# Peptides against a protein of PDB entry 2MBZ: the designs that were tried, part 87

Target 1, 143 residues: chain A of PDB entry 2MBZ
Amino acid sequence: GINLTPEEKFEVFGDFDPDQYEEEVRERWGNTDAYRQSKEKTASYTKEDWQRIQDEADELTRRFVALMDAGEPADSEGAMDAAEDHRQGIARNHYDCGYEMHTCLGEMYVSDERFTRNIDAAKPGLAAYMRDAILANAVRHTP

## One batch from the design tools (peptide; made by RFdiffusion4, then SolubleMPNN)

Design b2_p22_8_s3
Fold by OpenDDE base, seed 4:
Structure b2_p22_8_s3 (fold): chain B 143 residues (1-143), chain A 22 residues (1-22)
Amino acid sequence: as target 1 above (143 residues)
Amino acid sequence: AEEERRRRRAAGALAFASMYLS
């Protein structure tokens, strides 16, 4: 779990509590390297670290929305670059995230209604757009 | 505007959740 006080968690995440997914994450991914890496990395995170991660996520969301508003295809250079930054952010903050893993995450965005609904709260179709951009980015980096 | 900000923040939080989940 996140090593923050309830007050700190509220300050960083607001109404969203990532710890609500802890049991599900453990059930689904507890035996994976990704899970172990994430637990190891985040164990030392401060409030500032978590805030930084939230800020990065918000910025990335804004980038994707801007791309959609501009009518840029999900396989455009801009969209693929945003997807790459997303992948790298995961790698820095949580666990090694290769392109295959990233495409799996993208698919989850459109197959898990919880993700779809909340992502699309920023802009309808954003989850699908992100999935497509993630896939395109993976393809361009696959030999 | 504030509601939109909350929605965008929620989307970011979900992106975070996906990072956490996998």
Scores: peptide ipSAE 0.106, ipTM 0.737, DockQ to the pose 0.454; fails the geometry check
Fold by OpenDDE base, seed 2:
Structure b2_p22_8_s3 (fold): chain B 143 residues (1-143), chain A 22 residues (1-22)
Amino acid sequence: as target 1 above (143 residues)
Amino acid sequence: AEEERRRRRAAGALAFASMYLS
């Protein structure tokens, strides 16, 4: 799991403990390349690394919310660019994330109630908006 | 507000978890 003390985890993630998903992730994805890449890459992450990752995630959340508030369609350039940054962030921090895999993540945001509820805590409909933006971004980058 | 920050942070944390669950 994440090699931070309980205190450090609280400082970075607050009341959310990502390690609560460790068993589920291992059971569902433990035999995938993505899992192996993520475990290898994150094994050396410091508190500052995790904080940076959280900051990036928070920024993306703010961007999507702002786009929604502005009435920008999920297939707008702004929304698709945010989706692209999200994809690239996953690739940079965790595992290779192509457009196909990204669309699968987007679908999970709306099909898994746990993700839908928590994402929509920032703004109702955010999960669906992100999913749609992810799909649109994938389409525009698919020859 | 502090509540809005809390909600966004929670969403960000979940987004991180979603990266893990792919």
Scores: peptide ipSAE 0.095, ipTM 0.723, DockQ to the pose 0.453; fails the geometry check
Fold by OpenDDE base, seed 1:
Structure b2_p22_8_s3 (fold): chain B 143 residues (1-143), chain A 22 residues (1-22)
Amino acid sequence: as target 1 above (143 residues)
Amino acid sequence: AEEERRRRRAAGALAFASMYLS
């Protein structure tokens, strides 16, 4: 799992503990390339690395919320750019994330109520907005 | 403060989803 002390985990993630899902993730995706890549990449991560990842996620959340507040459609350039940055962040930090994979993640955000609830804590409808932006971004990058 | 906490919770969900996808 994440090689941080309980104190360090709290400093970075607060009440959220990604390791609480370790068993479920292994059961559902343990034989996938994405899982193996994530384990390999994150094995060497320091507290500073995890903090950076959290900061990037916070920034993206703020961007999407701001876009929604401004009334920008999920298929606007701004929303699609935020989705692209999200995809690229996953690719850099966790595993190869193509547009199809990203679309699947977007669908999970709205189909798994645990994700929906956590994401929508920032703003109601955020998960659906992200899903739509992710899909739009995938479409515009499809030859 | 509460708004920031809500944003952090959402970011945490994104981090989890980013780490492991269906």
Scores: peptide ipSAE 0.115, ipTM 0.748, DockQ to the pose 0.614; fails the geometry check
Fold by OpenDDE base, seed 3:
Structure b2_p22_8_s3 (fold): chain B 143 residues (1-143), chain A 22 residues (1-22)
Amino acid sequence: as target 1 above (143 residues)
Amino acid sequence: AEEERRRRRAAGALAFASMYLS
């Protein structure tokens, strides 16, 4: 799991406990390169590293919400750029994330109720918006 | 404050979902 004290975990994640998903993640992805890469990278992460990751996620969420509030289509340049930053963030912090992988993640956001509920906590429909933006971004980078 | 906490939880879930459940 994440190598932080209970206090540090609370400071960074609040009531969210990523370790609650550890067993399922291992069962579903334990034999993949992505899983191994993530474990290797995050093994040395400090509280500051995890906080940075949370800050990046917060910023991305704010960007998508702002786009939705502005009525920008999910296939707009702004939405696709946000999707690209999301992809790059995953690649930087966890594992190699190509466009195919990214589209699979986007689909999971709308097909797994747990993801949908968690994402839409920021704004209803955000998961679907992100999925569409992720797909559009993948398409524009695969002409 | 409540809205901020809600958004923060969502962002965290997204990050870890993308990282671990993705």
Scores: peptide ipSAE 0.105, ipTM 0.747, DockQ to the pose 0.623; fails the geometry check

Design b2_p22_8_s4
Fold by OpenDDE base, seed 1:
Structure b2_p22_8_s4 (fold): chain B 143 residues (1-143), chain A 22 residues (1-22)
Amino acid sequence: as target 1 above (143 residues)
Amino acid sequence: MERERALRRSAGALAFAGMYLS
């Protein structure tokens, strides 16, 4: 789990506790390279590291919302660039994330109602928009 | 502020939970 005190976790994540899914994550992904890489990388993370990761994620979410509000299609340069930044952020902070993996994650965002609800809390349809942008970004990089 | 908090929750889901629950 995240090596932060309850107070530190609250400061960084607010009411959301990512560790609530630790057991399910281990059950589903425990034997994957991604899981092992993530556990190894995050083991050394400080509060400042987690805060940075959260800030990056917040900024990305705002970018997608802004694109949607502007009416930019999910396969626009802006949306695909945001998707690419998302992929690279995962790779940098957690585990190697190729385009195939990224598209699988995008599909999960719309197929698992828990993710859809959490993501769409920022803006209805955001999960679907992100999925579409992720797919478009993958396509343009693997023609 | 409500929107900002919602954005934070969404980002948290993507950054952490959304990476493994496939």
Scores: peptide ipSAE 0.095, ipTM 0.726, DockQ to the pose 0.530
Fold by OpenDDE base, seed 4:
Structure b2_p22_8_s4 (fold): chain B 143 residues (1-143), chain A 22 residues (1-22)
Amino acid sequence: as target 1 above (143 residues)
Amino acid sequence: MERERALRRSAGALAFAGMYLS
């Protein structure tokens, strides 16, 4: 799990506790390479590291919302670039994230109601928009 | 503004959680 004190966790994650998913993640993906990589990378993360990751996630959310508000299609260059940054962020912070893996994550955002509901809290349809942008970005980078 | 920030924060947190649920 995340090696932060309860106070630090609150400061970084607020009302959201990522450790609530620890058991589910381990049960479903505990034997995957991605899980191993993530555990190894994040084991040394400080509060400041986690805060940076959250800031990046928030920035990306704002970016996608802005694109939606501007009426930019999910397969626009702007949306695909945002998706690419999302993919690269995962790769830097957690595990190797190729375009296929990224597409799978996008599908999860629309197939798991927990993600869909809470992502769309920021902007209705955001989860679907992100999924579509992720897919479009993957397509443009697939030979 | 505060509500919007909170909602975006929660969306980001879920996106983060999604990184582990893959």
Scores: peptide ipSAE 0.096, ipTM 0.715, DockQ to the pose 0.467; fails the geometry check
Fold by OpenDDE base, seed 3:
Structure b2_p22_8_s4 (fold): chain B 143 residues (1-143), chain A 22 residues (1-22)
Amino acid sequence: as target 1 above (143 residues)
Amino acid sequence: MERERALRRSAGALAFAGMYLS
């Protein structure tokens, strides 16, 4: 799992327990390159590293929510740029994330009710908005 | 605040569960 003490995990993740998904992740993705890359990268992560990752994800969430509140379409330049930053963040912190994989993740956000419910806790419809932005961003980068 | 907790939960889902559960 995450190389942090229980105290550090609580400080970074609070009420969210990433370890609750460890078994399912291993079962579904344990034989993939993405899983291997993530394990290799995160093995050396400190509390500060994990906090930065959480801060980046939180910032992205706020950006998407702000775009939605402003009435910007999911295929707007602003929304697509946010989606691109999301993709790059995954690539930087966890595993190589091409546009195809990114679209698959976006689809998961709306097809798996657990993700939809969790994401939409920030704002109803956020998961769908992100999926659409991810798809639009992939299209514009795939001539 | 509730909104802050909601954002944190969302961020966590994106950063962890959302990374591998597709």
Scores: peptide ipSAE 0.098, ipTM 0.724, DockQ to the pose 0.543; fails the geometry check
Fold by OpenDDE base, seed 2:
Structure b2_p22_8_s4 (fold): chain B 143 residues (1-143), chain A 22 residues (1-22)
Amino acid sequence: as target 1 above (143 residues)
Amino acid sequence: MERERALRRSAGALAFAGMYLS
């Protein structure tokens, strides 16, 4: 799990508790390379590392919301670039994330109500927008 | 402030739940 005190976890994640899903993640992903890579990488993460990751995620969320507010379609250059940055962020911080994996994650954002609810809390339809941007980005990079 | 809290919740889902809840 995340090696932070309860106070540090609250500082970084607020009311969201990643450890709440540890058992489910292990059950669903425990035998995958992604799980192994993530466990190995995050084992050494400090509070500052986790905070940086959260800051990146916050910034990306704001970026997608801004794109939606501006009326940019999910297959616009701006939205696809944001999706690419999201993919690269996953690759740096957690596990190798190719375009196929990324599209699977995007689909999960709209098919798993838990993800949809959490993501759309920032803006209704954000999960679907991200999924569409992720797919568009994958298509343009795999012609 | 409420929107910021919502963004943090969504960021948590994007960064962590995305890997954890598949």
Scores: peptide ipSAE 0.098, ipTM 0.724, DockQ to the pose 0.548; fails the geometry check

## One batch from the design tools (peptide; made by RFdiffusion4, then SolubleMPNN)

Design b2_p23_1_s1
Fold by OpenDDE base, seed 4:
Structure b2_p23_1_s1 (fold): chain B 143 residues (1-143), chain A 23 residues (1-23)
Amino acid sequence: as target 1 above (143 residues)
Amino acid sequence: DERARMAAGALYAGTLSLVFRRP
């Protein structure tokens, strides 16, 4: 799991503990390249690294919410750019994330109620908006 | 904001959980 003390984990993640998914992840994807890549990359992460990742996630959330509030469609250039940054962030921090993988993650955001509920806590419909932006971004980059 | 943190956490957990639908 995340190599932080309970105090450090709380400082970074608050009441949300990503390690709650460790067992499920291992059971379902322990033999995948993505899992191995993620374990290898995150093994060396410090509190500072995790905080950076959380800051990036916060910024992305705010960015998508702002787009929605402005009435920008999910296939707008702004929304697609945000989706691209999301994809690249996953690739840098966790595992190789091509456009196909990214679209699969987007579908998960709307098909897994755990993700939908938590994502939409920032704004109702955010998960669906992100999914649509992710798909649009994938389409424009895979002609 | 706690709601914002939870949303960010969900996005983050998505990358960590490696849950995806293969075509």
Scores: peptide ipSAE 0.070, ipTM 0.715, DockQ to the pose 0.056; fails the geometry check
Fold by OpenDDE base, seed 1:
Structure b2_p23_1_s1 (fold): chain B 143 residues (1-143), chain A 23 residues (1-23)
Amino acid sequence: as target 1 above (143 residues)
Amino acid sequence: DERARMAAGALYAGTLSLVFRRP
């Protein structure tokens, strides 16, 4: 799991503990390359690393919300660029994330009610908007 | 913003909990 003390976890994530998914993730994906890569990369992460990752996620959330508020379609350059940054962030911090993998993540955001509810806490429909932007970004990068 | 933080947490959890699904 995340190598932080309970106090450090609270400072970074508040009441949300990402490790609550550890058992489920291991059960569903424990034998995949993505899982192994994530475990290997995150094993050395410091509190500052996790805080940076959280800050990056916060920024992307704000970007998508701003795009939605501005009425920009999910296949706009701005939305697709935000999706690309999201994909690249996953690749840097967790595991190799190609466009097909990213599309699968987007589908999970709208098909798993736990993620939909949590994402849409920032803005109703955000999960669907992200999914659509992720798909559009994948399409434009797959000629 | 608390809502933004919760959304970020969900995004993080999602990246960890899903890999490419094989047929």
Scores: peptide ipSAE 0.065, ipTM 0.714, DockQ to the pose 0.053
Fold by OpenDDE base, seed 2:
Structure b2_p23_1_s1 (fold): chain B 143 residues (1-143), chain A 23 residues (1-23)
Amino acid sequence: as target 1 above (143 residues)
Amino acid sequence: DERARMAAGALYAGTLSLVFRRP
């Protein structure tokens, strides 16, 4: 799991405990390359690394919310750029994330009610907006 | 705020916990 003390975990993630999903993740994805890459990368992460990752995710959330509030469609340049940054962030911090993988993640955000509920806590419809932006970004980068 | 934390957590979970969806 995450190599942080309970106190450090609380400081970074608050009441959200990522390790609560460790068993499910292992059962569902333990044999994938993405899982192995993520385990290898994150094994050395410090509290500061995790905090940075959370800050990046928080920033992206704010960007998407701002785009929605501004009425920008999910296939706008701004929304697609935010989706691209999201994809690149996953690639840097966790595992190789191509456009096909990213599209699958976007679909998960709307098909898994746990993700939908948590994401939409920031703004109703955010998960769907992200999914649509991810799809649009994938399309524009596909020859 | 709490909404931001929850969203960040969801994104994290989506990338680390339940993130792996095969193409």
Scores: peptide ipSAE 0.071, ipTM 0.725, DockQ to the pose 0.059
Fold by OpenDDE base, seed 3:
Structure b2_p23_1_s1 (fold): chain B 143 residues (1-143), chain A 23 residues (1-23)
Amino acid sequence: as target 1 above (143 residues)
Amino acid sequence: DERARMAAGALYAGTLSLVFRRP
C-alpha cells in the first residue's frame, strides 16, 4: 500500500483512502504489467510525491471544470489537450498509458458509480465530460 | 477543499484500478 502514516494520508487524500481498493485491484489486475509498473514506481514515493500527484490531478480537475463552465465541447482542442495531459500524467506517475488504456479508464469513470460519484463531486457531469474528452483525444491520435 | 481531494482521489484510484474492455 501507500507508505504514509494515517495522518499523512489524511493530509494528502482527505477522507478518501485509496488503500481501501488495494485488495480489489490486486485480485482483479495483480498479474498485469500496469499493476507491476505502478507498484514499482510508487514504492519509493514520499508524502511530497503523493502531494504533487494530487496537486496535478486537482489542477486538471479545475481545467476540465473551467472548460465545461465555458461551454467548450469535450472534443474541443482545449478539452482534448487536457485529456492528453491526463494520459501523460498517468504515464509519468504510474504506468505506461496508451490511448486504448486511457479510453478504458475513461469508460470506468462513467460505468463505475464509485468513480462517477467522487469525480462529479467537483461538478455534475465531469466524469462524462472527461470520458468524452479522452475518447476524442484518442481518436485524433489514431486516424 | 474536500471536493477537490475527493476528485483527485478518484483520479488516483482510476490509475490503480484497471479496466479491460473489448467491443
Scores: peptide ipSAE 0.071, ipTM 0.716, DockQ to the pose 0.054

Design b2_p23_1_s2
Fold by OpenDDE base, seed 4:
Structure b2_p23_1_s2 (fold): chain B 143 residues (1-143), chain A 23 residues (1-23)
Amino acid sequence: as target 1 above (143 residues)
Amino acid sequence: SERERAAAGALYAGLYSLVFRRP
């Protein structure tokens, strides 16, 4: 779980508690390498670390929204570059994230309504746009 | 693949942190 005091968790996540999904994640993915890596990496994270992660996510969200507002296709260079940064961010903060895994995450964004609602809170259709950009970025980096 | 399934599950906790939106 998140190694923060209740006050620190509130400062970073507000009314949203990521630990509410801890049991579900453990039951579904507890035996995977990704889960193990994430558990090991995040165990030492401070409030400042979690805040940085949130800030990075917010910045990336703004980039995708800007691309959508500009009418850029999800397979544009700009959209694919944003997807690549997203992949690299996951790799730095949580677990090794190759292009295949990244595409699986993209599919989850549109197939799990909880993710879709959360992502689309920034802009309707953002989850689908991100999924498409993630797929395009993966395709351009694989033979 | 098994890796894909594992990734989807592991990403749940991590992804919610990454896509958190404050009211």
Scores: peptide ipSAE 0.055, ipTM 0.709, DockQ to the pose 0.497; fails the geometry check
Fold by OpenDDE base, seed 3:
Structure b2_p23_1_s2 (fold): chain B 143 residues (1-143), chain A 23 residues (1-23)
Amino acid sequence: as target 1 above (143 residues)
Amino acid sequence: SERERAAAGALYAGLYSLVFRRP
């Protein structure tokens, strides 16, 4: 869980409550290495750490939206670079994230309506664009 | 903005909460 005061949580996440998914996550992934790594890393995170993570997410969102607005294909160098940064951010902050794992996350963004809805709040079709960019980035790094 | 928070939340949820989902 997130070890922040209610005030800190609101400052960082606003109305979003990440802990609302705790039970589902434990049920589905509680025995995975990724879960263990994430729990271990985030246990010591401060408000500033969580804010940094949110800022990184915002930055990536803006980058992808800008690419879409510019008409850049999801398999463009720019889109693939953004996907790579996304992958690396996951590795730094949460758990080891190889290209296969990353493609699984991308697929989740389009197959789980909760993620699709939340992601597309920034721009319709963003989840699909991210998925395609993630896949393209994985392919170029594992030919 | 609300849109930014929603997007950040979605990405965070994927990274921390739901971890990953195999196709």
Scores: peptide ipSAE 0.072, ipTM 0.725, DockQ to the pose 0.060
Fold by OpenDDE base, seed 5:
Structure b2_p23_1_s2 (fold): chain B 143 residues (1-143), chain A 23 residues (1-23)
Amino acid sequence: as target 1 above (143 residues)
Amino acid sequence: SERERAAAGALYAGLYSLVFRRP
C-alpha cells in the first residue's frame, strides 16, 4: 500500500484511504504490467510526491470543468489537449499509458459508478465529458 | 467543491494508477 503514515495519508487524501482498494486492485489487475509498473514507481513516493499527484488531478479537473462551462465540445482542441496531459500524467506517475489504455480508463469512468460519482462531484457529466475527450484525443493520434 | 475534487483525485490515485477496463 501507500507508504505514508496515517497522519500523512490524512493530510494528502483526507478521510479517503486509497489502500481500502488494495485487495480489489490486486485481485483484478495484479498480474498486469500496469500493476507491476505502478507498484515499482510508487513504492518510493514521498508525501510530497503523492501531494503533487493529487494537485495534478485537481488541476486537470478544473481545466475540464472550465472547458465545459465555456461550452467547448469534448472533441475541441482544448479538451483533447487536456486529455493528452491526463494521459501523459498517468504515464509519468504510474504506468505506460498508450491511447488504447487511456480509452479503456475513460470508459471505466462512466461504467464504474464509483468513478462516475466521485468525478461528477466536481460537475455533473464531467466523467462523460472526460471519456469523450479521451476518445477524441486517441482518435486524432491514431493513424 | 475543492474537497470533492480532492476525494475524486484520491479515488483516482487509488484505482486509476492500477485499474483499467477493457471495452
Scores: peptide ipSAE 0.082, ipTM 0.731, DockQ to the pose 0.068; fails the geometry check
Fold by OpenDDE base, seed 1:
Formats: C-alpha cells, sequence, structure tokens
Structure b2_p23_1_s2 (fold): chain B 143 residues (1-143), chain A 23 residues (1-23)
C-alpha cells in the first residue's frame, strides 16, 4: 500500500483511502506488468510526491470541466490534449500506459460505477467525456 | 473546488489502487 502515515494520508487524500482497493487490485491484476511497475515506482514516493500527483489530478479535472463548460467536443484539440496529458501522467507516475491501455482505462471509467460516481462528482458526464477524449486522442496517435 | 479535488483525487487514486486493466 501507500507508505504514508494515517495523518499524511488524511492530509493528501482526505477521507478517501486509495488502499481500500488493494485486495481487489491484487486479485485482478497482481500478476500484470502495470501492477509491478506501479508498486516499484510508488514504493519510494514521499508525501510530497503523492501531493504532487493529487495536484496534477486536480488540475486535469479542472481542465476537463472547463472544456465541457465551454462546449468543446471530446474530440477537440483541447480535450485530446488533456487526455494525452492524462496518459503521460499515468506513464510518469505509475506504469507504462500506451494508447490501447489508456482506452481500456477510459472504458472502465464508464463501466465501473465506482469510477463513474467518483469522477462525475466534479461534473455529471465527466467520466464519459474523458472516455471519449481518451479514445479520440488514441485514434489521432494511431492512424 | 473541493468537489473537483475530491473527484480528481479519487480518479488518480484509482489509477494506483484499482486501475490496472490491460488489453
Amino acid sequence: as target 1 above (143 residues)
Amino acid sequence: SERERAAAGALYAGLYSLVFRRP
């Protein structure tokens, strides 16, 4: 799990504990390269590292919400660029994330109600918008 | 906003805690 004290976890994540999914993740993906890479990378992360990741996530969420509010299509340059930054952020912080992997993640955002609920807390339909942007970004990079 | 932060945090927390789907 995340190597932070309960106090540090609260400071970074508030009432949300990402480690609550540790068992499910291990059961579903424990033998995957993504899981291994994530464990290896995050093992050395400090509170400041996790905070930076949260800050990046916050900024990305605001960016997508702003695009939606502006009426920008999910396949607009702005939305696809945000999706690309999302993909690259996953690659830097957690595990290798190609475009096919990214599209799979996008599909999970709309098919797993837990993700949909959490994402749409920022704005209704955000999960679907992200999924569509992720797909569009993948398509433009894999002609 | 706080709501946006919570959602974003959950999203990325899910990446390292839940999101490992592969093709």
Scores: peptide ipSAE 0.083, ipTM 0.730, DockQ to the pose 0.062

Design b2_p23_1_s4
Fold by OpenDDE base, seed 1:
Structure b2_p23_1_s4 (fold): chain B 143 residues (1-143), chain A 23 residues (1-23)
Amino acid sequence: as target 1 above (143 residues)
Amino acid sequence: AEREAAAAGALYAGTLSLVIRRP
């Protein structure tokens, strides 16, 4: 799991424990390159690293919510740019994330009720909006 | 703020949760 004390985890993630998904992910995808890359990269992460990752995720959430509130379609430049930043953040912090992988993650956001519920806590329909933006971004990058 | 934090956690979890769907 994340190499932080319980106190440090709480300081960074609050009541959310990201390690609650580790066993399931390991069982399903433990033999994939992406999993190995993530475990290797994050093994050296400090509290400050995790805080930065959390801050980045929070910023992206705010961006998507703002786009939705403004009525921007999911295939707008703004929404696709936010999706691209999301993809690049995954690639930088966790594992190589191509557009196919990213679209798979987007589909998970709307197919797995756990993710849908958690994401939509910020704004109803956010998961679907993100998925659509991710798809649109992938399309524009595959001419 | 609380809502956004929850979503941020979900986004983070999504980076760890791999989904590979191939035809």
Scores: peptide ipSAE 0.067, ipTM 0.717, DockQ to the pose 0.052
Fold by OpenDDE base, seed 2:
Order: sequence, then C-alpha cells, then structure tokens
Structure b2_p23_1_s4 (fold): chain B 143 residues (1-143), chain A 23 residues (1-23)
Amino acid sequence: as target 1 above (143 residues)
Amino acid sequence: AEREAAAAGALYAGTLSLVIRRP
C-alpha cells in the first residue's frame, strides 16, 4: 500500500484512506498492466509526491466545477482540455492511460455509485460532466 | 473546499484503487 505513516496519510488524504480499497483493487485488477505500473511507480512516492497528486486533483476538480458553473458544455474546448489534463495526469502519476482507457474510467465514474457520490460531493452532476468531457476529448483525438 | 477535497480523493481512489473498468 501507500508507504506513509498514519499521520502523513491523514495530512494528505484526511479521512479518506486509499488503502481501504487495496484488496478490492487487487482482486479485480491485480493482473492488469495498469495495476502493475501503478504499484511500481507509486512504491517510491513520498508524502510530497502524494500531496502533489492530491493538489493536481483538487485543481482539476475546481476547474471542472468552474466550467459547469459557467455553463460550458462538456464538449467545449475548455472541458475537453481539462479532460486531457486529467488523462495526462493519470499517465504521469499512475499508469499508461490512452483515450480508450480514459473513456472506461469516465464510465466508471458514473456507473460505480461510490465514485459518483464522492465526485458529486463537490458538485452534483460532476461525475457525469467529467465522463462526458472525457468522451468528447477522446473523440476529438481519435477521429 | 471540503467538497472539492472529497472529489479529489474520489478521483485518486478511482485512479489508484479502482484502476480500470473495461466493457
């Protein structure tokens, strides 16, 4: 799992414990390349690395929320660019993430209620908006 | 603020904990 002390985990993730899902993830995706890549890459992550990742996620969340508040459609340039940054962030920090993979992740955000409720905590409908932006971004990059 | 943090955590969890979902 994440090699941080309980105190460090609290500082970075607050009440959210990513390790609570470790068993499920291993059971469902333990034999995938993405899982192996992520485990290998994150094994060396420091507290500062995890904090940076969280900061990036926070920024992206704010960006999507702002787009929604502004009434920008999910297939707008702004929303698709945010989706692209999301994809690149996954690729940089966790595992190779092509457009097909990204689209699958987007679908998970709306099909798994755990993701939906957690994402929508920032703004109702955010998960669906992200999914739509991710799909639009994928389409424009794979015409 | 807290809502955004929660969403970020969820995104992270999805990326790392619930890695992928294939059709």
Scores: peptide ipSAE 0.064, ipTM 0.720, DockQ to the pose 0.063; fails the geometry check
Fold by OpenDDE base, seed 4:
Structure b2_p23_1_s4 (fold): chain B 143 residues (1-143), chain A 23 residues (1-23)
Amino acid sequence: as target 1 above (143 residues)
Amino acid sequence: AEREAAAAGALYAGTLSLVIRRP
């Protein structure tokens, strides 16, 4: 799990505890390369590292919300660029994230009600918008 | 800000909670 004190976890994640999903993730994906890579990378992460990751996610959320508010389609250059940054952030912080993997994550955002609800807390329909942008970005990068 | 933080948490969880679907 995340090697932070309870206080540090609260400071970074608030009421959301990512470790509550540790068992489920291990059971479902413990034998994948992505899981191993993530465990290896994050094992040494400090509070500041996790805060940076959270800040990056917040910024990305704001970008997508702004795009939606502006009426930009999910396959716009702006939306696809935001999706690309999301993919690269995953690759940098957790595990190698190709375009196929990214599209799978996008599908999860709309198919798992837990994620849909949490994502859409920022703006209704955000999960679907992100999924569509992720897919569009994957398509444009797949010759 | 609070809503954005909640979404960020979901994104984090989603990053770890992999769903590999066949195309």
Scores: peptide ipSAE 0.065, ipTM 0.723, DockQ to the pose 0.055
Fold by OpenDDE base, seed 3:
Structure b2_p23_1_s4 (fold): chain B 143 residues (1-143), chain A 23 residues (1-23)
Amino acid sequence: as target 1 above (143 residues)
Amino acid sequence: AEREAAAAGALYAGTLSLVIRRP
């Protein structure tokens, strides 16, 4: 799993346990390039690296929520830019994430109720908003 | 705080980021 001590994991993730999904992820996607890439990249991650990743995710969540609160449509420049940063964050930290892959992830966010519930904890409808922004961003980058 | 942590986990953190669909 994550190469941190239990104490470090608690400091970074608190009561949220990402390792609860490790078995399912391995069983479903263990033979994919994304899984292998992520395992390779994260093997060297320090507590500070994981904290940075969490901070980036928090910042992105706040950014999307602010866009929704402002009434910006999901295909606005602001929403699409946030989606692009989301894609780049995945690519930088975990695995190669092209626009097609990103679109698939967006669809998962609204199709897997576990993701929907987790994402919408920040704001109801956020998962759907992100999906739409991800799709719009993909479209504008694949004319 | 807890809501933020949950959302962040779903977006980026750990093994959740490995839950993918093949294109």
Scores: peptide ipSAE 0.062, ipTM 0.718, DockQ to the pose 0.069

